# Peptides against a protein of PDB entry 3B8E, part 228

Target 1, 230 residues: chain A of PDB entry 3B8E
Amino acid sequence: PFLIFIIANIPLPLGTVTILCIDLGTDMVPAISLAYEQAESDIMKRQPRNPKTDKLVNEQLISMAYGQIGMIQALGGFFTYFVILAENGFLPIHLLGLRVNWDDRWINDVEDSYGQQWTYEQRKIVEFTCHTPFFVTIVVVQWADLVICKTRRNSVFQQGMKNKILIFGLFEETALAAFLSYCPGMGVALRMYPLKPTWWFCAFPYSLLIFVYDEVRKLIIRRRPGGWVE

## One batch from the design tools (peptide; made by RFdiffusion4, then SolubleMPNN)

Design b2_p29_4_s4 (from b2_p29_4, 26 letters changed)
Fold by OpenDDE base, seed 4:
Parts: sequence; C-alpha cells; structure tokens
Structure b2_p29_4_s4 (fold): chain B 230 residues (1-230), chain A 29 residues (1-29)
Amino acid sequence: as target 1 above (230 residues)
Amino acid sequence: SKEEELEKLVKELKERVEKRLKELEEILK
C-alpha cells in the first residue's frame, strides 16, 4: 500500500499504525497456524522421499502461493479505497498525482472529479475514512486466507473447519477489526473513522476470489500429484 | 505525538511477539 502511495502519488490509503496492527494482529495467528499445520503434516503426511529437498521445495511453493494471495489482498484493499473515494467524488483517475495538493494544508480548494472544492480538513476526513475500510477489507480477505491455509491438497469442504487455531485467528482478527473500527477515539489515535457495516461486504468478492484460486490450485495438485503448483 | 508513541510500542510488541513465535515454531518442530 505504501509503495503504491508513493508511485501513484495518491492519498494515503492506510496509516502506518494500521499497517503495524495488521502485521501484528493478522499475520501472527496465521503464522502460528502454519507452524502447527506443518507439525501436524509432519506427523500425518507421508514421509518425504528426501526430507531436506522436499521440505525446501514445499516451503517455496507455499511461499509463492501466499505471495499471490497477498497480492489479491492488496488489490482488495485498494479496490475498497477507490470505491470510498469515488463515493466521495474522487474518481481513481483524478487521484493520480493529487497527493501533493491533497497533503498541502494551505490549499483549501482541491477539486474532486465533479468540481466540488474540498478544504484540507475535509480531505483529511475523507482520507481517514478510507483507512478503516481498507483495514477491514484486509481482515475479511484474511478470513479466506486462514481457511485455505488449513489444507494443502484437500478442499475446505473435504477437510472441514476443525482447527481451533484457525477459528481463534478468525475471531481475533474480527475482534481487532471491530475494535479499531468502532471504539471511540480510534479516529484520533489511529486515523480510523467509524466504518459503516455495509463496507464489510466490499471485501467478499476478493475473499471469494482467494477461495476459488486456492480450490483451483488444490484441484490441480490432486489431478497432478507431484506438480510444481503445490 | 501519541501516534508516534503508539507506533513505537506496536513495533516493540511486534518484535517481542515475533521472537516468541519463532521460539514456539521451534518447539512445534
């Protein structure tokens, strides 16, 4: 998100503190879950033919898959960001290069895509209004990520939701999102204004995309055992 | 600012948690 902010010169979609909260709150539980699943897989899966090489290959494949999932998550976040700004009169094309004027406190007549003038304070309110939905979008997309992490080869429908760690992770992320979105003072402390409940659903298409992606990946793995798609 | 202080605290907490997580991962292996 920050790289896109710099490259595209758009208003900041997500604050640094919020990013840190994502890293701490959302990535920790998945990491624990993955560590636990690796331990379970080492117990439950067939012994690798070459423990060292097969483990390294598997780790690389997992890393690649999560990299792609991370890209989908980022796209979901930016989609939500652009939707909110568009609802406030700023079309995506208009945001390109706008950062310089957007962040200038002495310019109080920045025009949106429809010619409406925005004061610095109004612009910052809109900017901070985007932070919460962006964060929530990441959390909702991570629901799918956590669910798909449970299995390497089997579909979610085949394996079921029995991993208590994943359930705890889902709860923790959701609770954190709710806290940051609705707790009084978060707008000042974290630049996260309250979120309309409807914006939770903006991420669902991307969650679905992740599910479809992972199911297709797993289907390919099942049809082609020993393939590089694992 | 309070935000900067929070960022520092979160960073410190993250580092501690990551350290503990690595330890737990080693235990689970």
Scores: peptide ipSAE 0.000, ipTM 0.202, DockQ to the pose 0.023
Fold by OpenDDE base, seed 3:
Structure b2_p29_4_s4 (fold): chain B 230 residues (1-230), chain A 29 residues (1-29)
Amino acid sequence: as target 1 above (230 residues)
Amino acid sequence: SKEEELEKLVKELKERVEKRLKELEEILK
């Protein structure tokens, strides 16, 4: 998400607080899960034939899986971001390169796609309105990822503790999202405006996309064991 | 018991976030 912000030079889709919440919540759980996986693999007496290559392959496979899931999550968040800005008069094409003028406090006449002028304060309200729905979209997409992880047949017994940690992490993230979205004073303190219930549903198409993607991936793996999709 | 655990977890998370925010505000100042 932050890379797309820099490359496209668009208004900031995620606030610093939401980025911190994603980093602390979403990145910590996979790291802990990986640490437990290594500990469980060490307990399981199957000596890897080549410990260096097998560890490297496993780390690459895990990194690719988390990277792909992270990209789909980012796409879901950006979709929500573009929908909110489009509803407020800013079409996606118009946002490209707009960041410099958007963040300039001295420019109070930034035009939207329909020629309406926006003050700096009005622009910042719209920007902060995007932060909470973007974060909630990521959380809802992560729910789909949990269900996908539970349906992996071969590792259900080996992933028992990992699944508990993942479930706990998603529960914490969901509780944090609810707290930040609905707790009085958080809108003023964290610049996260209250989330309309309709925005929770904007993430569901992307959750479905993740399910479809995972089922297709599983079908490809079943048909071509040892292929590049693993 | 699950609701109490959730409330404790939310409280702990809130305290951690508030602490980190204060630290960031101090760095930005």
Scores: peptide ipSAE 0.000, ipTM 0.268, DockQ to the pose 0.053
Fold by OpenDDE base, seed 1:
Structure b2_p29_4_s4 (fold): chain B 230 residues (1-230), chain A 29 residues (1-29)
Amino acid sequence: as target 1 above (230 residues)
Amino acid sequence: SKEEELEKLVKELKERVEKRLKELEEILK
């Protein structure tokens, strides 16, 4: 997300606090996943493969999977960002290169895609309005990540959601998202304005996409043991 | 600033969560 912001020179989609919260979530989910995958591997009593090579391969595969998932998360966040700005009159194409004028306090006549002029204060309100839904989008997408990380090879439908740690992770992320989104003063303190409940659903297609992607991946692994995806 | 204090709190929370996750990983190993 930060790299796209720099490259595209668009208004800032994420604040420092949201970045920190995302980093917390993105570190937590992989750690939980790794813990479960290791436990699953130990239970499956696989023939003693060379523990060093198998661990390295697993770490690389996990890293790649999380890299791909992270990219999908970023796309989901940016989608939400662009939707909100478009609803406020700023089309994605118009946002390209707009940052310099957007962040200038002395320019109070920045035009949107429809010729409406926006004051600095109005622009910053719209910018900060994007921070919360971006974060919430990431959290909702991470729900899918937590679910899919429960099993490496088995379908989520086979293992269910009986794991207390997974439920705890989902609860913590959701509680944090709710706190940041709806707690009074967060708009001023964290530049995260209250979110309409409808925006929680904006991330669901991406959560579904990740879920489908992982199920397809697992299906491929099951059908082609020893393939490049394993 | 309140923002700086919150960033500090988030950082501390992150460190605590990471520590706890490592502990859980060790238990699950």
Scores: peptide ipSAE 0.000, ipTM 0.207, DockQ to the pose 0.026
Fold by OpenDDE base, seed 5:
Structure b2_p29_4_s4 (fold): chain B 230 residues (1-230), chain A 29 residues (1-29)
Amino acid sequence: as target 1 above (230 residues)
Amino acid sequence: SKEEELEKLVKELKERVEKRLKELEEILK
């Protein structure tokens, strides 16, 4: 997200605190996944392997899978970002290269896609209005990540949601999202303005996409053991 | 009280991170 912000020179879609929360959450999921994968492997009583080589391969495969999931998450966040800005008069094409003027405090007549002029204060309000929905979108998408990380090979439908650690993770990040979204003072303290409850649903298609992706991935792994998608 | 303390802590952390990011941006300019 931050790289796209720099490359495209668009208004900042996500605050620093939100980025940190995402990074921590994103790093936690792979760690949990590795722990469960080891447990799953132990239960499956697999044939003897070289543990050193297999660990390295496994870490690489997980990293690749979550890299792709991370891209889907970013797309979901940016979709929400662009929708909000479009609703406020800024079409995606118009945002390209706008950052310089957007961040300039002395320019109070930045035009939107419809010729409406926006003051610096107004622009920053709209920018900060995007931070919370972007974060919430990522959190909702991460629900799928936390659910799918329970197993490496088995379908979510087969394994179920019995793992207390994963459930705790889901509630923790959701509670954090709710706190950051609705607690008084967050707009000033974190530059995260309150979120309309309807925006929680904006990420659901992307969560579904991740579920489909992971189920397909796991299906491929089951059919072709040792593949690069494992 | 715990929420307020957390808010303060997060605010301080944010300010530190933003300061570092600004420094990096200045180096990249």
Scores: peptide ipSAE 0.006, ipTM 0.227, DockQ to the pose 0.024

Design b2_p29_5_s1 (from b2_p29_5, 28 letters changed)
Fold by OpenDDE base, seed 3:
Structure b2_p29_5_s1 (fold): chain B 230 residues (1-230), chain A 29 residues (1-29)
Amino acid sequence: as target 1 above (230 residues)
Amino acid sequence: EEREKVREEVLKKLEEAKEELEKLLEEEK
């Protein structure tokens, strides 16, 4: 998100504090789940013939898979961002290069795609209105990530949802999202305005996409052990 | 100052959640 903000010179889609909450909060449970699964896999597998090379290859493959999931998460967030701005009169094409004027407090007549003039305060309200749905979109997409992190090779349907860690992770992320979205003062403190309940559902297609992607990936791994998809 | 307090509260809740998750991981071993 931050790279696209710099490159495209668009209004900031996600606040710095919110990014930190994602990095420190929502990524912790997947990381723990991965560490646990690696430990379980290491117990079940024979010692790698070349521990350094085989470990590095596995870490790279895992990193690439999660990197792809992270890209899908970012796309989901940006989709939500562009939808909200479009609903407020700013089409995606119009946002390109707009940041300089958008962030200038002395310019109170920034025009939207329909010729409506927006004051600095109005623009910042719209910007901060985007932060919460963007974050919630990431959290909802991460629900799928948590579910898929339970097993590297086995389908979630084979192991079920009885893992306490997975259930707790889903609860933690949801509670964090609710807290950041609805706690008094969070709008001012974190630049995250209250979220309409309808925006929670905007991320579901992306969660489903990640879930399907990973199930297909796992299916391929089961059918072709040691393949490049692992 | 209010932003810092909210950040600290969020960080505290995240640490508590992490500790609880670690305990659950230990119970499943």
Scores: peptide ipSAE 0.000, ipTM 0.159, DockQ to the pose 0.176
Fold by OpenDDE base, seed 4:
Structure b2_p29_5_s1 (fold): chain B 230 residues (1-230), chain A 29 residues (1-29)
Amino acid sequence: as target 1 above (230 residues)
Amino acid sequence: EEREKVREEVLKKLEEAKEELEKLLEEEK
């Protein structure tokens, strides 16, 4: 998010403190939960042909899949960001290069895509309005990510959700998202204004996309044992 | 001051979550 903010020169989609909350609050607990995840029955029963090579291949495949999921997650966040700004009159194309004028407190007549002038204060309000939905989108997408990471080969429906730590991680992320979104003072402290409950659903298509992606991947693995996607 | 209070509250919630996680880890052993 921050790199795209710099490269595209768009208004900041997510505050630095909020990013830290994601890294420490939403990513760390899931990472721990996955570290303690019981080995999938298929993984546990398979004897490695070459322990060194097979381990490296598995790590590379997991890393690649995680990178792809992370990209989809980022796209989901940015989608939500652009939707919010578009609803406030700023089309995505208009946002490109706008940051310089957007962040200038002395410019009180920044025009949106429809010619409406925005004061500095108004621009900051809409910017901070974007932070909460972006964060919530990340959390909702992480629900799917956590669920799919439980298994490598088996469908979630086949393996089930037995890891209590993983389930706790999902609730913790959700609770943190709710707290940051609705607790009084977050608009000042974290630059996160309250979120309409309807915005929680904006991320669902991306969560579904990740879920479908992983299920398709797993289906391919089941149909073609020893394939490159395993 | 309000900013600091909210940050402290966030940190407290994270600490509580950590403690609960540690408890769950102990229960799974």
Scores: peptide ipSAE 0.000, ipTM 0.173, DockQ to the pose 0.188
Fold by OpenDDE base, seed 5:
Structure b2_p29_5_s1 (fold): chain B 230 residues (1-230), chain A 29 residues (1-29)
Amino acid sequence: as target 1 above (230 residues)
Amino acid sequence: EEREKVREEVLKKLEEAKEELEKLLEEEK
């Protein structure tokens, strides 16, 4: 997300706190995935042929899958970001290259896509209004990610939701999102303005996409054991 | 100063959540 911000020269979509929250949340997903893959392997009574090599391969495959999921998460966040800005008069195409003028405190007449002029303060309010929804979108998408981490090869529907780590992760992410979104003072302190509850639903299509992606991946793994998609 | 305090509190809660999750991961190993 931060790289896209720099490359596209768009207004900042994420705050520092949201970045940290994402990093902490997302960095745990590989660890969970590794733990579950080991557990699933143990349940399957498959003796690893070479514990060192097989572990390294599995870690690489998990990392790759995580990277793909991370891209879907980022797309979801940016979608929410662009929708909010569009609702405020800034179409996505107009945001390209706008950062320089957007961040300039001395320019108080930045035009939106409809010719409306925005003061620096107004622009910053809109920018900060995007931080919370972006984060919340990531959290909602991460719900799907956490759920899929329970199993490596088996469908989520086959193993169900019985996992303490999964439940804890879902709860913590949701609680954090609610706290950051609705706690008084977060707008001033963290530059995260309150989010309308309706925005939580904007991420659901992307959560579904992750579920579909993972189920398809697992289906491929089951049909073609030893493929690079594992 | 108030902003920094709130940020520190949020970071502390995140670290606590991380530690708890790491503990749960260790219990499943």
Scores: peptide ipSAE 0.000, ipTM 0.180, DockQ to the pose 0.160
Fold by OpenDDE base, seed 1:
Structure b2_p29_5_s1 (fold): chain B 230 residues (1-230), chain A 29 residues (1-29)
Amino acid sequence: as target 1 above (230 residues)
Amino acid sequence: EEREKVREEVLKKLEEAKEELEKLLEEEK
């Protein structure tokens, strides 16, 4: 997320404090839940034929999987960010290169995509309004990701939701998201303004899309072992 | 109203992409 902010020179989609809340709060319990989940993956059941080379390959594959999940989460967050800014008059194309003028407190006539002028204070309110939905989007996407990560090859429908630790992790991250979104003073303390309840559902189509995509991917892997998707 | 239309278009494209993936899932079954 932060890399795209630097490369695209867009307004800051996620504050540093919000990032810390994600990394320390929402990711910790889910990560623990995944570590205790007996992955029915063939990778853990098969004894490494060569302990040195096969271990390294498995560690790389695991690292890549976590990296991909993180990128998918970031895409979900950015989707929500762009939707909110578009709803406020800033189209994604217009945001490119706007950062310099956006962050300048002395420029009070920054135009949106529709010619409306925005004061610095108004722009910062819109910017900080994105932080909470971005965070909530990450949490909602994590629900799907946690379910998906249960199996690499089998459908989620085959394994089910029997892991109590996973359920606890989902509850904890959701409770944290609700606390950060609705607790008084979070707008000042964390730059997270109160969220309309409807924004919780903004990420659901994206979460479902990821879920369907992963099921399709797994299906392709099962039908065509050794294909480019593996 | 135009801003809301843009939001709706983005959401519509997401739903279309979801439906396409669901169709692919059905075709692969």
Scores: peptide ipSAE 0.000, ipTM 0.168, DockQ to the pose 0.028; fails the geometry check

Design b2_p29_5_s2 (from b2_p29_5, 26 letters changed)
Fold by OpenDDE base, seed 5:
Structure b2_p29_5_s2 (fold): chain B 230 residues (1-230), chain A 29 residues (1-29)
Amino acid sequence: as target 1 above (230 residues)
Amino acid sequence: SEREKVLEEVKKLLEEAKKLLEELLEEEK
């Protein structure tokens, strides 16, 4: 998100604090879940022929998978961001390069895509309105990520959600998202304004996409063991 | 029991992180 913010010069879709909350609150649970992940039955049955190379390959595969999932998460967040801004009169094309004027407190006549002038305060309100939905989108997408992290090769449907840590992670992320979204004072403290409940559903297609992606990936791995995707 | 300990440690870390973030937000004001 931060890189796209710099490259596109768009208004900041997600605050630094929110990013830290994601990293500390949501990304740690998957990492812990992976540490306590029972070795897939398939890993235990196959004696590693070359433990050093197999570990390296495994780390690369995990890194690639997380990178791809992270891209899907970012896309989901940005989609939500652009929808909210569009609903407030700022079309995506108009946002490109707008950051300089957007962040200038002395410019109170920034025009939207329809010629409406926005004061600095009004712009910041709409910006902060985007922070919460962006965060919630990431959380909803991370539901899928947490579930898929439980298995490397097996389908989620086959293994089920027996990992209590993953289940706890899902509830923790959801509770944190609800707290940050609806707790009074979060608009001032974290620049996260209350989220309409309907926006929770905006991320569901992307969550589904992650599930589909992971299932397809796992299917490919199962059909082509040792392929470029393992 | 080990899982619960890890979860408690994570919770503690999250609380500390939250506190640090709040402090950082106060410094930006």
Scores: peptide ipSAE 0.006, ipTM 0.247, DockQ to the pose 0.025
Fold by OpenDDE base, seed 4:
Structure b2_p29_5_s2 (fold): chain B 230 residues (1-230), chain A 29 residues (1-29)
Amino acid sequence: as target 1 above (230 residues)
Amino acid sequence: SEREKVLEEVKKLLEEAKKLLEELLEEEK
């Protein structure tokens, strides 16, 4: 998000502290889940392997898969960001290059896509309004990420939800998201204004996309053992 | 002060979550 902010010169979709909350609060559980799954996989693997080389390859494959999932997550977050800004009169194309004027407190007549003028304060309210939904979108998408972390080969429907770490992760992420979204003072502390409950569902299509992606991936792995998708 | 208070609460929450995860991990062993 911050890189896109710099590259595209758009208003910042997510605060730095919020990014840290994602990194520390939400990414921790997936990391543990991955470590657990890897350990379980290592125990369950029956095929002869070179432990050094195959471990590295496996780590690379995991990293690639989660990199792709991360891209989908980011896309979901930015989608939510653009939707909110569009609802407030700022179309995505108009946001390109707007950062300089957006962040200038001396400019109180920044125009939206429809010619409406926005004061600095108004712009910051809209900016901070985007932070919470962006964060929540990431969290909701991470639900899918946590679920798919349980196994590399088996469908979620086949494996079930038996991993206590994953279950706890789902609740922890949800609780953290709720806390950051609705606790008084978050607008001041984290630049996260209160979120309408309906925005929790905005990420569901992306969660579904991740599930579909992972199920397809797993299906390919099952049908083509040793393939590049493993 | 309000910002600091909230940040400390977040930190506390994260620390508790980490602890709980570690406990769960130990239980799964």
Scores: peptide ipSAE 0.018, ipTM 0.335, DockQ to the pose 0.179
Fold by OpenDDE base, seed 3:
Structure b2_p29_5_s2 (fold): chain B 230 residues (1-230), chain A 29 residues (1-29)
Amino acid sequence: as target 1 above (230 residues)
Amino acid sequence: SEREKVLEEVKKLLEEAKKLLEELLEEEK
C-alpha cells in the first residue's frame, strides 16, 4: 500500500501507525498460533532428499504464495479506498498526482471530480475515513489467509477447525479491528475514523477468492505432487 | 499525549491477547 502511495502520488490510504498495527496486531499473533500447529502427517513423514536445497526451495515457494495472497489483500484494500473516495467526489483518475495539493494545509480549495472545493480539514477527514475500512478489509481477508495457512496440501475441510489457538487468533484480530475502528480516541491516535458496519462485509468476496485460490492450489498439489504450484 | 495513551492501551490489549494465547497453548499440551 505504501509503495503505491509513493508511486502514484495519491492520498495516503493507510497510515504508518496503522501498518504497524497490522504487522504487530493482526499478523504476529496468528503467526505464533500457526507455529504451534501440528504439521500435516504427509509432511512429517517425508524426509527431505537434500535438506539444504529442498528447504530453500520450499521457503521460496511459500514466500511467493503468501506474496500473491498479500497482493490480493492490498487490492481489496485499495478497492475499498477508491470506492469511498469516489462516493465523496474523488474519482480514481483524479487522485493521481493529487498528493502534493492534498497534503498542503495552505490550499483550501482543492477541487474534486465534480468541481466541489475541499478545505484541508475536509480532505483529511475523508482520508482518515478511508484508513479504517482499508484496515478492516485487510483483516477480513486475513481471516481466510490464516485459515488456509494451517495446511499446505490438505483441504481446510479435511483438516477442520479444531485448533483452539488458531480460532483464538481469528477472534483476537477481529476484536482488535473492532477496537481500532470504534474505540474513542482512535481517530486521533491512528487517524482511523469509525466506519459503517456494512463495510465489514465488503471484503468477503476477497476472502472467498483467497479460499477458492488456495483450495484450487492444494487440489493441484494433491494431483500433481512436486509441481511448481507447491 | 492522547495519542500515546491510546497506543499504550493497544499495546496492553496485545499483551493480554498473547498471554491468553500462551494459556491456550498450555491447555493443548
Scores: peptide ipSAE 0.019, ipTM 0.333, DockQ to the pose 0.186
Fold by OpenDDE base, seed 1:
Structure b2_p29_5_s2 (fold): chain B 230 residues (1-230), chain A 29 residues (1-29)
Amino acid sequence: as target 1 above (230 residues)
Amino acid sequence: SEREKVLEEVKKLLEEAKKLLEELLEEEK
């Protein structure tokens, strides 16, 4: 998200504190799971043909997969961001290069895509209105990531949802999202205004995309053991 | 001050969540 913010010079879709909340509250569970969970039994049963090469291939495969998942998460967040800003009169193309004027407190006549002038306060309200749904979008997409991070090769449908860590992670992320979205003071503390419940569903297509992507990836891995999936 | 209090509370909740997750990981071993 930060890279797109810099490259496009758009208004900040997600505050630094909110990013911290994502990193600590959302990405922590996958990170811990990856660190402490053993590889799937089916992967461990395979004798490596070349231990050095197969280890490197596996590490690269995992890195690429999670990199792609992270990209999908970012796209989901930005989609929500652009939808909200568009609903408020700022089309995506108009946001390009607008950051400098957007963040200037002394400019109170920033025009939207329809010629409406926005004060600094009004702009910050709409910006902060984007922060919460962006965060919630990441959390909802992360539900899929949490489910798939427990499996490298096996389908989610094969392992089921009996893992206590996975269930706890889902509840923790959801509870955190609800807390940050609806707790009084979050607008001041985290620059996150309350979210309409309907925005929780905005991320569902991206969650589904991650599930489909991971299932296809795993299917390819199962069919071509030791192959590389780019 | 209100911002700092909320941030500290969030941090505390995250640390508690981390601890609980670690405990769950140990129980599954």
Scores: peptide ipSAE 0.018, ipTM 0.337, DockQ to the pose 0.179

